# Peptides against a protein of PDB entry 5VVV: the designs that were tried, part 79

Target 1, 276 residues: chain A of PDB entry 5VVV
Amino acid sequence: FLCGVVEGFYGRPWVMEQRKELFRRLQKWELNTYLYAPKDDYKHRMFWREMYSVEEAEQLMTLISAAREYEIEFIYAISPGLDITFSNPKEVSTLKRKLDQVSQFGCRSFALLFDDIDHNMCAADKEVFSSFAHAQVSITNEIYQYLGEPETFLFCPTEYCGTFCYPNVSQSPYLRTVGEKLLPGIEVLWTGPKVVSKEIPVESIEEVSKIIKRAPVIWDNIHANDYDQKRLFLGPYKGRSTELIPRLKGVLTNPNCEFEANYVAIHTLATWYKSN
Target 2, 276 residues: chain A of PDB entry 5VVV as posed
Amino acid sequence: FLCGVVEGFYGRPWVMEQRKELFRRLQKWELNTYLYAPKDDYKHRMFWREMYSVEEAEQLMTLISAAREYEIEFIYAISPGLDITFSNPKEVSTLKRKLDQVSQFGCRSFALLFDNIDHNMCAADKEVFSSFAHAQVSITNEIYQYLGEPETFLFCPTEYCGTFCYPNVSQSPYLRTVGEKLLPGIEVLWTGPKVVSKEIPVESIEEVSKIIKRAPVIWDNIHANDYDQKRLFLGPYKGRSTELIPRLKGVLTNPNCEFEANYVAIHTLATWYKSN

## One batch from the design tools (peptide; aimed at target 1 V195)

Design b2_p30_6_s3 (made by RFdiffusion4, then SolubleMPNN; from b2_p30_6, 12 letters changed)
Fold by OpenDDE base, seed 2:
Structure b2_p30_6_s3 (fold): chain B 276 residues (1-276), chain A 30 residues (1-30)
Amino acid sequence: as target 1 above (276 residues)
Amino acid sequence: SKMQELLKKIYEENDVEATDELAKYLLSLR
């Protein structure tokens, strides 16, 4: 069971010292996972093709080593979906080289994220793939296999919550393709009924699990505030029955941008997790 | 900011079309 934090917000990423402090807290609270997905890391999303510099590499190596020291699984995410051409072998090779670099930093767990991207494939991809889901699954499977089928590999769908499913969760051709074609060893991220889900009913997890043919990992935006920086979500982790735990592969909270505001959010997630 | 407006549409209104707009906006910043 993956339980911890995804740094998955828009806005200023946390500094290395904050991330190390996070790992210390995660260990102390018996959480086990950190997903590196800061949307404003240029080399994560907007410039995903660019290799890390020597200085950036040193920082990431240090960060990954720190995660290991605290027994936190470090998952490196990349979001190539803004402008990748899925059918272009050069794009696939570029993605492979980027992940090879990160592997050299000691990273063993990875994620491909296709959240918040244009739903339209380019003309070249339309000639090769039957749907956007087919394109995403193809590259994800290829990368997963290329990396030697790492123990933890995550996929974030474009339809990552109930309200984004067309026409709905149970009838989504996109999610059906993901469920049928995505290799079974790849985990699927899910955000619940909404982008920010006040509640995640058990029935909603059963519904999505059926179509994706696996238990999801929750990307939980309950404490996310990147969409409204005038607000801080300081309340406890709530609206998630502990009955979800046996029906999930994990829960990763995407909390407030302000690192110092997240004590209650993360601590109460830990309490929730340990209550099972 | 335009970024905040788009994020609000996505996160508060669950506006799927706003995700397309966000993608286009981000690409325009390059």
Scores: peptide ipSAE 0.684, ipTM 0.961, DockQ to the pose 0.950
OpenDDE base, seeds 1, 3, 4, 5: peptide ipSAE 0.035, 0.043, 0.028, 0.655; ipTM 0.663, 0.642, 0.567, 0.956

Design b2_p30_6_s4 (made by RFdiffusion4, then SolubleMPNN; from b2_p30_6, 11 letters changed)
Fold by OpenDDE base, seed 2:
Structure b2_p30_6_s4 (fold): chain B 276 residues (1-276), chain A 30 residues (1-30)
Amino acid sequence: as target 1 above (276 residues)
Amino acid sequence: SKMQELLKKIYEDNDVKATDELAKLLRSLR
């Protein structure tokens, strides 16, 4: 069971010292996972093709080593979906080289994220793939296999919550393709009924699990505040029954941008997890 | 900002079209 934090917000990423402090807290609270997915890391999303510099590499190696020291699984995410051509072998090779570099930093867990991207494929991809889901699954499976089928590999769908499913969760051709074609060893991220889900009912997890043919990992935006810089979400982790735990592969909270505001959010997630 | 407006539409209104607009905006910033 993956339980911890995803740094998955828009806005200024946390500094390395904050991330190290996070790992210490996660260990102390018996959480086990950190997903590196800061939207404003240029080389994560907008410039995903660009290799890390020597200085950036040193920082990431140090960060990954720190995660290992605190027995936190470090998952490196990349979001190529803004402008990748899925059918272009050069693009796939570029993605492979980028993930090879991160592998050299000591990273063993990875994620491909296709959240908040255009739903339309380019003309070249339309000639090759039957649907957007087919294109995403193809590259994800290829990368997963290329990396030697790592123990933890995550996929974030474009339809990552109930309200984004067309026409709905149970009838989504996109999610059906993901469920049927995504290799079974790849985990699927899910955000619940909404982008910010006040509640995640057990029935909603059963519904999505059926179509994706696996238990999801929750990307939980309950404490996310990147969409409203005037607000801090300081309340406890709530609206999730502990009955969800046996029906999930994990929960990763995407909390407030302000690192210092997240004590209650993360601590209460830990309490929730340990209460099962 | 336009970015903040789009994020609000996505996260508060669950506006799928806003995700397309966000992607377009981000591409324009390169």
Scores: peptide ipSAE 0.702, ipTM 0.962, DockQ to the pose 0.934
OpenDDE base, seeds 1, 3, 4, 5: peptide ipSAE 0.683, 0.675, 0.679, 0.679; ipTM 0.960, 0.959, 0.960, 0.960

Design b2_p30_7 (made by RFdiffusion4)
Pose (drawn by RFdiffusion4):
Structure b2_p30_7 (pose): chain A 276 residues (1-276), chain P 30 residues (1-30)
Amino acid sequence: as target 2 above (276 residues)
Amino acid sequence: SEEERKESVLKKHEEAKEKYKEQALKDYEE
């Protein structure tokens, strides 16, 4: 069961030294996972086709090392959603070559994120693929095979919270396609009824497990402050029923950008991780 | 051509970021 932090916000990402202290903290409090997905570390999203330079690679390896040294599972995320051409094979291949490079840093766990992308396709894609959801699942699956079908592997759908489902959660062509076609070994990230959920009703998640055909992984935006300059969140982890742990694969908290402000955010996530 | 492609991707990223901030703030206020 996956529990911990996702560094998944817009803005100045954390540095290696902050992530080491993060791993030591996750261990002192018995959490198991860190998802690397900072939106403005350029090679994660904006230049996803680009390989890490030599010194960048030295940094990522040293990072994946301290993750094992503290036994925190490290999941690497990549976001091709902005401009990838799903049908073109050279594009599919560059994704593998990039995911290969990171596999050789010590990485076993991977994620493909598709949040916040223009919902339609290029002229070339609309031929080979029936719908937008078809294209993502095809590449997510093809990639899931190539890496030797890894232990933990996450998929973040374009429709990733209740508000964002067209027309509703239950009868959505995008969501219908994912639950049926996406492989049973691939996890699905979900964010609550809203992007920043005030509360996560047990009925809402049971409802979601209907169409995804899985217990989804929560990308929790409760303490995220990247959207309002004046705002910071030092409150407890709240509005999440303890009765949820049985019904979910995991909860990864997407916290404040200011690293040291995240003590309460992670500790309260940790205490609640107990009690179920 | 490659530089133009990179500028197009940065523009799309910035637009997605703005939309996210608007939706996140709206959700928080409710």

Design b2_p30_7_s1 (made by RFdiffusion4, then SolubleMPNN; from b2_p30_7, 14 letters changed)
Fold by OpenDDE base, seed 2:
Order: C-alpha cells, then structure tokens, then sequence
Structure b2_p30_7_s1 (fold): chain B 276 residues (1-276), chain A 30 residues (1-30)
C-alpha cells in the first residue's frame, strides 16, 4: 500500500530542504511514499525533453538518497502529454533518455502522467493509434518494459476523476482501453468523483476499479490549494472511509502549496492509514 | 521554430492550469 505525499501542485515547488523535512516526517508517521510531480518544475512538464544539468542532477541525486535514508519510496513523475507525438520514435527515445538519466540518479520508481492535457491527438498520432488512450497505453507500456518493469510504475489517466469521464466512469471508452491494454504491473492514479473530492465513496472506487481492472492509487486533492492561494486547507483528512484501504493500492495526498501548512493534512492521513 | 514550440507549450500549459483551477474552485464549493 503506497501512502504519502504527491508534490503535484501548480506553483512554486518545494525546496530541497523542505522535501528532506517531508521525508523525515513521513518516516516518523510511518508513511512510505513521495511522488515527485511538481507541475512548475520545468523539466517535469513544460520542458520534459530537457535533460537535467549537472547541478540539477546533483540535487536530484541528493534528494533521492535522502528519501532512501528515510525509507521513503521516491517516485519520479514526468508529464510529457502537453506536446508529445506518441507515434514519433524520436519522442519516445527522448523520453527514454530522460528516464535513463533519472535512473542514473538512483531512482527506481517512476510515473507517467497524462493529467491536465487536451484529449485530442495530433494528426500523425491519429494515423497510428485508434484512440488517445491507445496512444498513451502504448508509450506507457513501452517505457515500463524499457525500464525493466520497475516494482512501482504509475500511470495518471487524462480522465483521472469521475467528472472527466465521458460519458461516465463505467462506460468510458478511454478508461476501458486503459484497463484492457495497460500492463497489469502498472498502477493507475485516480482522484475520485471530482478534481477536488469532498468524499470518495466506496462505490465510486468499486466502479473505477472494475473498468481499469485494478485497485487505483488515489491522487487526493482534498488539501490542494494551488487553485486558490487565498485559502489554506488546515482540516483533517476526512470523507474517506477506512473501508477504502483494502480496495486501494495507495493514497498520495497533494496538499497545500505552503509546505508549513501541511502538518495536519499529512498527520491525519497517517492516522487514517494506520486505523485499518 | 523552437520559439514557436515554446510559445505553444506555454499556451497549452496555461490553458490546462486555468481549466484545472476553474474546476477545482467549483468542486471545493460544492
């Protein structure tokens, strides 16, 4: 069971010292996972093709080593979906080289994220793939296999919550394709009924699990505040029955942008997790 | 060409961010 934090917000990423402090807190609270997915890290999303500099590499190596020191699984995410051409072997090769570099930093767990992108393929991809889901699954499977089938590999669908599913969760051709064609060793991220879900009912998890043919990992935006910097979410992790735990592969909270505001959010997630 | 690609990526990024923000703000009020 993956339980911890995804740094997955828009806005200023946490500094390395904050991330190290996070790892210390995660260990102390018996959480086990950190997903590196800061949307404003340029080489994560907007400039995903760009290799890390020597200085950036040193920082990431240090960060990954720190996660290991605190027995936290460091998952490196990349979001190539803004402008990748899935059918272009050069793009696939570029993605492979980027992940090879991160592997050299000591990273062993990875994620491919296709959240917050247009649902349409370019003309070249339409000639090769029957749907957007087919294109995403193809590259994800290829990368997963290329990396030697790492123990933890995550996929974030474009339809990552109930409100994004067309026509709905249970009938989504996109999610059906993901469920049927994504290799079984790849985990699927899910955010619940909404982008910000006040509640995640058990029935909603059963519904999505059926179509994706696996228990999801929750990317939980309950404490996310990137969309409203005038608000801080200081309340407890709530609206998630502990009955979800046996039905999930994990929960990763995407908390407030303000690192210092997240004590209650993360601590109460830990309490929730340990209450099973 | 590279400038145009960067501008396109920025536009796509900003569009997606704003859409997410709009939805998230709505969701948290419900």
Amino acid sequence: as target 1 above (276 residues)
Amino acid sequence: MEKERRERRLKLYEKAKEEYFKIARKDVEE
Scores: peptide ipSAE 0.705, ipTM 0.951, DockQ to the pose 0.916
OpenDDE base, seeds 1, 3, 4, 5: peptide ipSAE 0.704, 0.699, 0.703, 0.699; ipTM 0.949, 0.948, 0.949, 0.948

Design b2_p30_7_s2 (made by RFdiffusion4, then SolubleMPNN; from b2_p30_7, 16 letters changed)
Fold by OpenDDE base, seed 2:
Structure b2_p30_7_s2 (fold): chain B 276 residues (1-276), chain A 30 residues (1-30)
Amino acid sequence: as target 1 above (276 residues)
Amino acid sequence: MEEEEKKKRLEKLEKAREEYFKIARKAVEE
């Protein structure tokens, strides 16, 4: 069971010292996972093709080593979906080289994120793939196999919550393709009924689990505030029955952008997790 | 050409971010 934090917000990423402090807190609270997915880290999303500099490499190596020191699984995410051509072998090779570099930093867990992107494929991809889901699954499977089928590999669908599913969760051709074609060793991220879900009913998890043919990992935006700089979500982790735990592969909270605001959010997630 | 490509990427990112923000704000108010 993956339980911890995803740094998955828009805005200024956390500094290395904050991330190290996070790992210390996660260990103390018996949480086990950190997903590196800061949307405004340029080489994560906008410039996903660009290799890390020597200085950036040293920072990431230090960060990954710190996670290991605190027995936190460091998952490196990349979001190529803004402009990748799935059918282009050069694009696939570029993605492979980027993840090879991160592997050299000591990273062993990875994620491919296709959240917050256009649903339309380019003309070249339309000639090769029957749907956007087929294109995403193809590259995800290829990368997963290329990396030697790491123990933890995550996929974030473009339809990552109920309101993004067309026509709905249970009838989504996109999610059906993901469920049927995504290799079984790859985990699927899910955010619940909404982008920010006040509640995640058990029935909603059963519904999505059926179509994706696996228990999801929750990317939980309950404490996310990147969309409203006037709000801090200081309340407890709530609206998630502990009955979800046996039906999930994990829960990763995407909390407030303000690192110091997240004590209650993360601590109460830990309490929730340990209550099972 | 590289600057134009960077501009297009930034525009896509900004558009996606703003869409997410709009949806998230609505979701919290419901």
Scores: peptide ipSAE 0.628, ipTM 0.932, DockQ to the pose 0.966
OpenDDE base, seeds 1, 3, 4, 5: peptide ipSAE 0.615, 0.593, 0.605, 0.589; ipTM 0.928, 0.924, 0.925, 0.921

Design b2_p30_7_s3 (made by RFdiffusion4, then SolubleMPNN; from b2_p30_7, 16 letters changed)
Fold by OpenDDE base, seed 1:
Structure b2_p30_7_s3 (fold): chain B 276 residues (1-276), chain A 30 residues (1-30)
Amino acid sequence: as target 1 above (276 residues)
Amino acid sequence: MKKKEEEERLKKLKEAKEKYFKIAREDVEE
């Protein structure tokens, strides 16, 4: 069971010292996972093709080593979906080289994110792939196998919540393709019925699990505030029955952008997790 | 070419971000 934090917000990323302090807190609270997915990190999304510099590499190696010291699984995410041509072998090779570099930093766990992108494929991809889901699954499976089938590999679908599913969760051709074609060792991220789910009913998890043919990992936006930085979410982790725990592969909270505001959010997630 | 492609990508990124922000604000007000 993956339980911890995703740094998955828009805005200023956390500094390395905040991330190290996070790892210490996660260990203390018996949480086990950190997902590196800062949306405004240029080499994560906008410039996903660009290799890390020597200085950036040293920082990432230090961060990954710190996660290991605190027994926290460090998952590196990349979001190529903004402009990747899935059918282009050079693009696939570029993605492989980027993940090879991160593997050299000591990273062993990875995520491919296709959140917050248009459903439209380019003309070249339409000639090769039957749908956008087929294109995403193809590259994800290829990357997963290329990396030697790492123990933890995550996929974020473009339809990552109930309200994004067309026509709905149980009938989505996109999620059906993901469920049928995505390799079984790859985990699927999900935010619940909504982008920011006030509640995640058990029945909603059973519904999505059926179509994706696996238990999801919750990317939980309950404490996210990137959409309104004038508001801080200081309340407890709530609206999630403990009956979800045996039906999930994990929960990763995407909390407030302000690192110092997240004590209650993360601590109460840990209490929730240990209550089962 | 490269500059125009970067401007187009930046536009797409901004539009996607604003769409997410709108939906997230709506979700938290319900």
Scores: peptide ipSAE 0.691, ipTM 0.942, DockQ to the pose 0.875
OpenDDE base, seeds 2, 3, 4, 5: peptide ipSAE 0.688, 0.680, 0.686, 0.682; ipTM 0.943, 0.940, 0.941, 0.940

Design b2_p30_7_s4 (made by RFdiffusion4, then SolubleMPNN; from b2_p30_7, 12 letters changed)
Fold by OpenDDE base, seed 4:
Structure b2_p30_7_s4 (fold): chain B 276 residues (1-276), chain A 30 residues (1-30)
Amino acid sequence: as target 1 above (276 residues)
Amino acid sequence: MEEKRREEILKKYKEAKEKYKKIAIEDFEE
């Protein structure tokens, strides 16, 4: 069971010292996972093709080493979906080289994220793939296999919540393709019925699990505030029955952008997790 | 050409961010 934090918000990423402090807190609270997915990291999303500089590499190596020191699984995410051409072997090779670099930093867990992108393929991809889901699954499976089938590999679908599913969760051709074609060792991220789910009913998890043919990892936006700079979510982790725990592969909270605002959010997630 | 490509990516990023923000606000207010 993956339980911890995803740094997955829009806005200024946390500094390395904050991330190290996070690892200390996660260990103290008996959480086990950090997903590196800061959307404003240019080399994570906008310029995903660009290799890390020597200075950036040193920082990431230090960060990954710190995660290991605190027994936190460091998952490196990349979000190539803004402009990747799935059918172009050069793009696939570029993605492989980027993940090779991160592997050299000591990273062993990875994620491919296709959140917050247009649900359209370019003309070249339409000639090769039957659907957007087929294109995403193809590259994800290839990368997963290329990396030697790491113990933890995550996939974030473009339809990552109930409201994004067309026509709905149980009948989504996209999610059906993901369920049927995504290799079974790859985990699927999900935010619940909505992007920001006040509640995640057990029935909603059973529904999505059926179509994706696996228990999802919750990317939980309950404490996310990147969508409203006037709000801070200082309340406890709530609206999730503990009955979800045996039905999930994990929960990663995407909390407030303000690092110091997240004490209650993360601590109460830990309490929730340990209550099962 | 590279500068133009970077500008296009930045535009797509901003548009996606604003779309997300709008949806997230709506989700929270329901």
Scores: peptide ipSAE 0.709, ipTM 0.952, DockQ to the pose 0.970
OpenDDE base, seeds 1, 2, 3, 5: peptide ipSAE 0.708, 0.702, 0.698, 0.706; ipTM 0.952, 0.952, 0.950, 0.951

Design b2_p30_8 (made by RFdiffusion4)
Pose (drawn by RFdiffusion4):
Structure b2_p30_8 (pose): chain A 276 residues (1-276), chain P 30 residues (1-30)
Amino acid sequence: as target 2 above (276 residues)
Amino acid sequence: DWRELVKELVEAEKEEDFDKIREILKQLAE
């Protein structure tokens, strides 16, 4: 069961030293996972096809090391959604070559995120693929095979919370396609009824497990502050029923950008992780 | 419309317009 932090916000990402202190904290409080997915670390998203330079690689390896040294599972995320051509094989290959490079840093766990992308395709893609959801699942599956079908592997759908489902959660062509075609070994990230969910009703998640055919992994935006300059969140983890732990694969908290402001955000996530 | 806002966000993100991105994200957070 996956529990911890996702560094998944827009803005100045955290530095290696902050992530070491993060791992030591996750352990002092018994959480198990860290998802690396900062939106503005350029090679994660904007320049996803680009390989890490020599010194960048030294940094990532030293990072994946301290993750084992503290026994925090490290999941690496990549976001090709902005401009990838799904049908073109050179494009699929560059993704593997990039995911290969990181595999050789010590990485066993991977994620493909597809949040916040223009919902339609290029002229070339609309031929080989029936729908937008078909294209993503095809690549996500092909990639899931190539890496030797890894232990934990996440998929973040374009429709990743209740508000974002067209027309509704239950009869959505995009969501219907995912639950049926995406492989049973691949986890699905979900964010609650809204992007920043005030509460997560047990009925809403049970409802979601309907179409996804899984217990989804929550990408929790409760303490995220990347959308309002004036705002910071030092409150407790709240509005999440303790009765959810049995029904979910996990909850990764996407917290405040200011690293040291995240003490309450993670500790309260940790106490609630107990109690179920 | 959330799809319209996402298109505006993608565009602002390609232009590296961080003030605009923050404004769009605030709308999506509501």

Design b2_p30_8_s1 (made by RFdiffusion4, then SolubleMPNN; from b2_p30_8, 13 letters changed)
Fold by OpenDDE base, seed 1:
Structure b2_p30_8_s1 (fold): chain B 276 residues (1-276), chain A 30 residues (1-30)
Amino acid sequence: as target 1 above (276 residues)
Amino acid sequence: SIKELIKQLVEALKARDYEKVREILGKLAE
């Protein structure tokens, strides 16, 4: 069971010292996972093709080593979906080289994210793939196999919540393709019925699990404030029955952008996880 | 529509208009 934090918000990323302090807190509370996915890290999303510099590499190596020291699984995410051509072998090779570089930093767990992108393929991809889901699954499976089928590999769908599913969760051709064609060792991220789900009913998890043919990992935006930085979400982790735990592969909270505001959010997630 | 909001989000991100990004994310969070 993956339980911890995703740094997945829009806005200024946390500094390296804050991330190291997070690992100390996660270990203390018996949480086990950190997903690196800061939207404003330009080499994560906007310029995903660009290799890390020597200085950036040293920082990431130090951060990954710190996660290992505190027994926290470090998952590196990349978001190529803004402008990747899936059918172009040069683009696939560029993605492989980027993940090879991160593997050299000591990273062993990875994620491919296709959230918050246009659902239309370019003309070249339409000639090769039957749908956008087929294109995404093809590259994800190829990368997963290329990396030697790592123990932890995550996929974030473009339809990552109930309200984004067309026509709905149970009838989505996109999610059906993901469920049928995505290799079984790859985990799927999900935010619940909405982008920010006040509640995540058990029945909603059973519905999505059926179509994707696996238990999802919850990317939980309950304490996210990137959409309203004038507001801090300081309340406890709530609106999630403990009956969800045996029906999930994990829960990763995407909390407030302000690092110091997240004590209650993360601590109460840990209490919730241990209550089952 | 959600489709139109996502299109606007992608355009705002490409333009580095973070105020517009936050506005659109707020609508998607409703």
Scores: peptide ipSAE 0.316, ipTM 0.862, DockQ to the pose 0.967
OpenDDE base, seeds 2, 3, 4, 5: peptide ipSAE 0.308, 0.296, 0.306, 0.315; ipTM 0.857, 0.845, 0.851, 0.858

Design b2_p30_8_s2 (made by RFdiffusion4, then SolubleMPNN; from b2_p30_8, 12 letters changed)
Fold by OpenDDE base, seed 3:
Structure b2_p30_8_s2 (fold): chain B 276 residues (1-276), chain A 30 residues (1-30)
Amino acid sequence: as target 1 above (276 residues)
Amino acid sequence: SIEELIKQLVEALKKRDYEKIREILEQLAK
C-alpha cells in the first residue's frame, strides 16, 4: 500500500530542504511514498525531453538519497503528453534516455502522467493508434518493460476522475482500453469523482476498479490549494471511509503549495491509514 | 467545457500566468 505525498501542484515547487524535511516527517508518521510531480519543474512537463544539468542531477541525486535514508519510496514522474508524438520512435527513445538518466540518480520507481492535456492526437498518431488511450498505453507498457518492470510504476490517465470520463466512468472507452491493455504491474492514479473530491464513496472506487481492472492509487487533491492562493485547507483528512483502504493500492495526498501548512493534512492521513 | 478549460490551462501555463492558472483550476475543481 502506497501512502504519502505527491508534490503535484501548479506553482512554486518545494525546495530541496523542504522535501528532505517531508521525508523525515513521512518516516516519523510511518508513511512510505513520495511522488515527484511538480507541474512547474520545466524538465518534468514543458521540456520533458531535456536532460537534467549537472547541477540539477546533483540535487536530484541528493534528494533520492535522502528519501532512501528515510525509507521513503521516491517515485519520479514525467508528463510528456503536452507535445509527444506517440508513434515516433525518436520520441520514445528520448523518453527512455530521460528516464535512464533518472535511474542513474538511484531512482527505481517511476510514473507517466497524462493529466491536463488535449484529448486529440496528432495526425501521425491517428494513423498508428485506434485511440488516445491506445497510444498512451502503448508507450507506457514499452517504458515499463524497458525499465525492467519496476516494482512501482504509475500511470495517470487523461480521464483521472469521474467528471472527466466520457460518457461516464463505467462506460468510458478510454478507461476500458486502459484496463484491458495496460500491463497489470502498472498502477493507475485516480482523484475520485472529481478533480478535488470532497468525498470518495466506496461505490465510486468499486466502479472505477472494475473498468481499469485493478485497485487505483488515489491522487488526493482534498488539501490542494494551487487553484486559490487564499485557500488554506488546514482541516483533517476526511470524507474517505477506512473501508477504502482494502480497495486501494494507495493514497498520495497532493497538499497545499505552502509546505508548512500541510502538517495536519499529512498527519491525519497517516492516522487514517493506520486505523484500518 | 472541460476540454476548453484544459486548452486555456495549457496556454496559461505556457505564459506562466498564475492568476489565470488559478482561475481555471478553480473551475476544474467544481
Scores: peptide ipSAE 0.273, ipTM 0.839, DockQ to the pose 0.871
OpenDDE base, seeds 1, 2, 4, 5: peptide ipSAE 0.031, 0.025, 0.108, 0.029; ipTM 0.612, 0.526, 0.732, 0.638

Design b2_p30_8_s3 (made by RFdiffusion4, then SolubleMPNN; from b2_p30_8, 13 letters changed)
Fold by OpenDDE base, seed 2:
Structure b2_p30_8_s3 (fold): chain B 276 residues (1-276), chain A 30 residues (1-30)
Amino acid sequence: as target 1 above (276 residues)
Amino acid sequence: DLRELIKKLVEALKKRDYDTIRELLAEIAK
C-alpha cells in the first residue's frame, strides 16, 4: 500500500531542504511514499525532453539518497503529454534517455502522467493509434518494459476523475482501453469523483476499479490550494472511509503549496491509514 | 465545459501565464 505525499501542485516547488524534512516526517508518521511531480519543474513537464544539468543531477541524487535514508519510496514522475508525438520513435527514445538519467541517480520507481492535457492527438498519431488512450497505453507499456518492469510504476490517465470521464466512469471508452491494454503491473492514479473531491465513496472506487481492472492509487487533492492561494486548507484528512483502504493500492495527498501548512493534512492522513 | 478549460490551461501553460493558470484551475476545481 503506497501512502504519502505527491508534490503535484502548480506553483513554486518545494526546496530540497523542505523535501528532506518531508521525508523525515513521513518516516516518523509511518508513511512510505513520495511522488515527485511538481508542475512548475520545467524539466518535469514543459521541457520534459531536457536532460538535467550536472548541478540539477547532484541535487536529485542527494534527494533520492535522502528518501532512501528515511525508507521513503521516491517515485519520479514525468509529464510528456503537452507536446509529445506518441508515434515518433525519436520522442520515445528521448523519454527513455531522460528516465535512464534519472535511473542513474538511483531512482527505481517511476510515473508517467497524462493529466491536464488536450485530448486531441496530432495528425501523425491519429494515423497510428485508434484513440488517445491507445497512444498513451502504448508508450506507457513500452517505457515500463524498457525500464525492466520496476516494482512501482504509475500511470495518470487524462480522465483522472469522474467529472473528466466521457460519458461517465463506467462507460468511458478511454478508461476501458486503459483497463484492457495497460499492463497489469502498472498502477493507475485516480482523484475520485471530482478534481477536488470532498468525499470519495466506496461505490465510486468499486466503479472505477471495475473498468480499469485494478485497484487505483488515489491522487488526493483534498488539501490542494494551487487553484486558490489565498486559502490554506488546514483541516484534517476526511471524507474517505477506512473501508477504502482494502480497495486501494495507495493514497498520495497533493497538499498546500505552502510546505509548513501541511502538518495537519499529512499527519491526519497517517492516522487514517493506521486506523485500518 | 471541462475539456475547453483544459485546452485553455494548456495554452496558458505554454505562455507561462501563471495568473491565467490559477484562474483556470479555480474554474476546473468548481
Scores: peptide ipSAE 0.327, ipTM 0.876, DockQ to the pose 0.935
OpenDDE base, seeds 1, 3, 4, 5: peptide ipSAE 0.316, 0.202, 0.312, 0.168; ipTM 0.868, 0.787, 0.865, 0.767

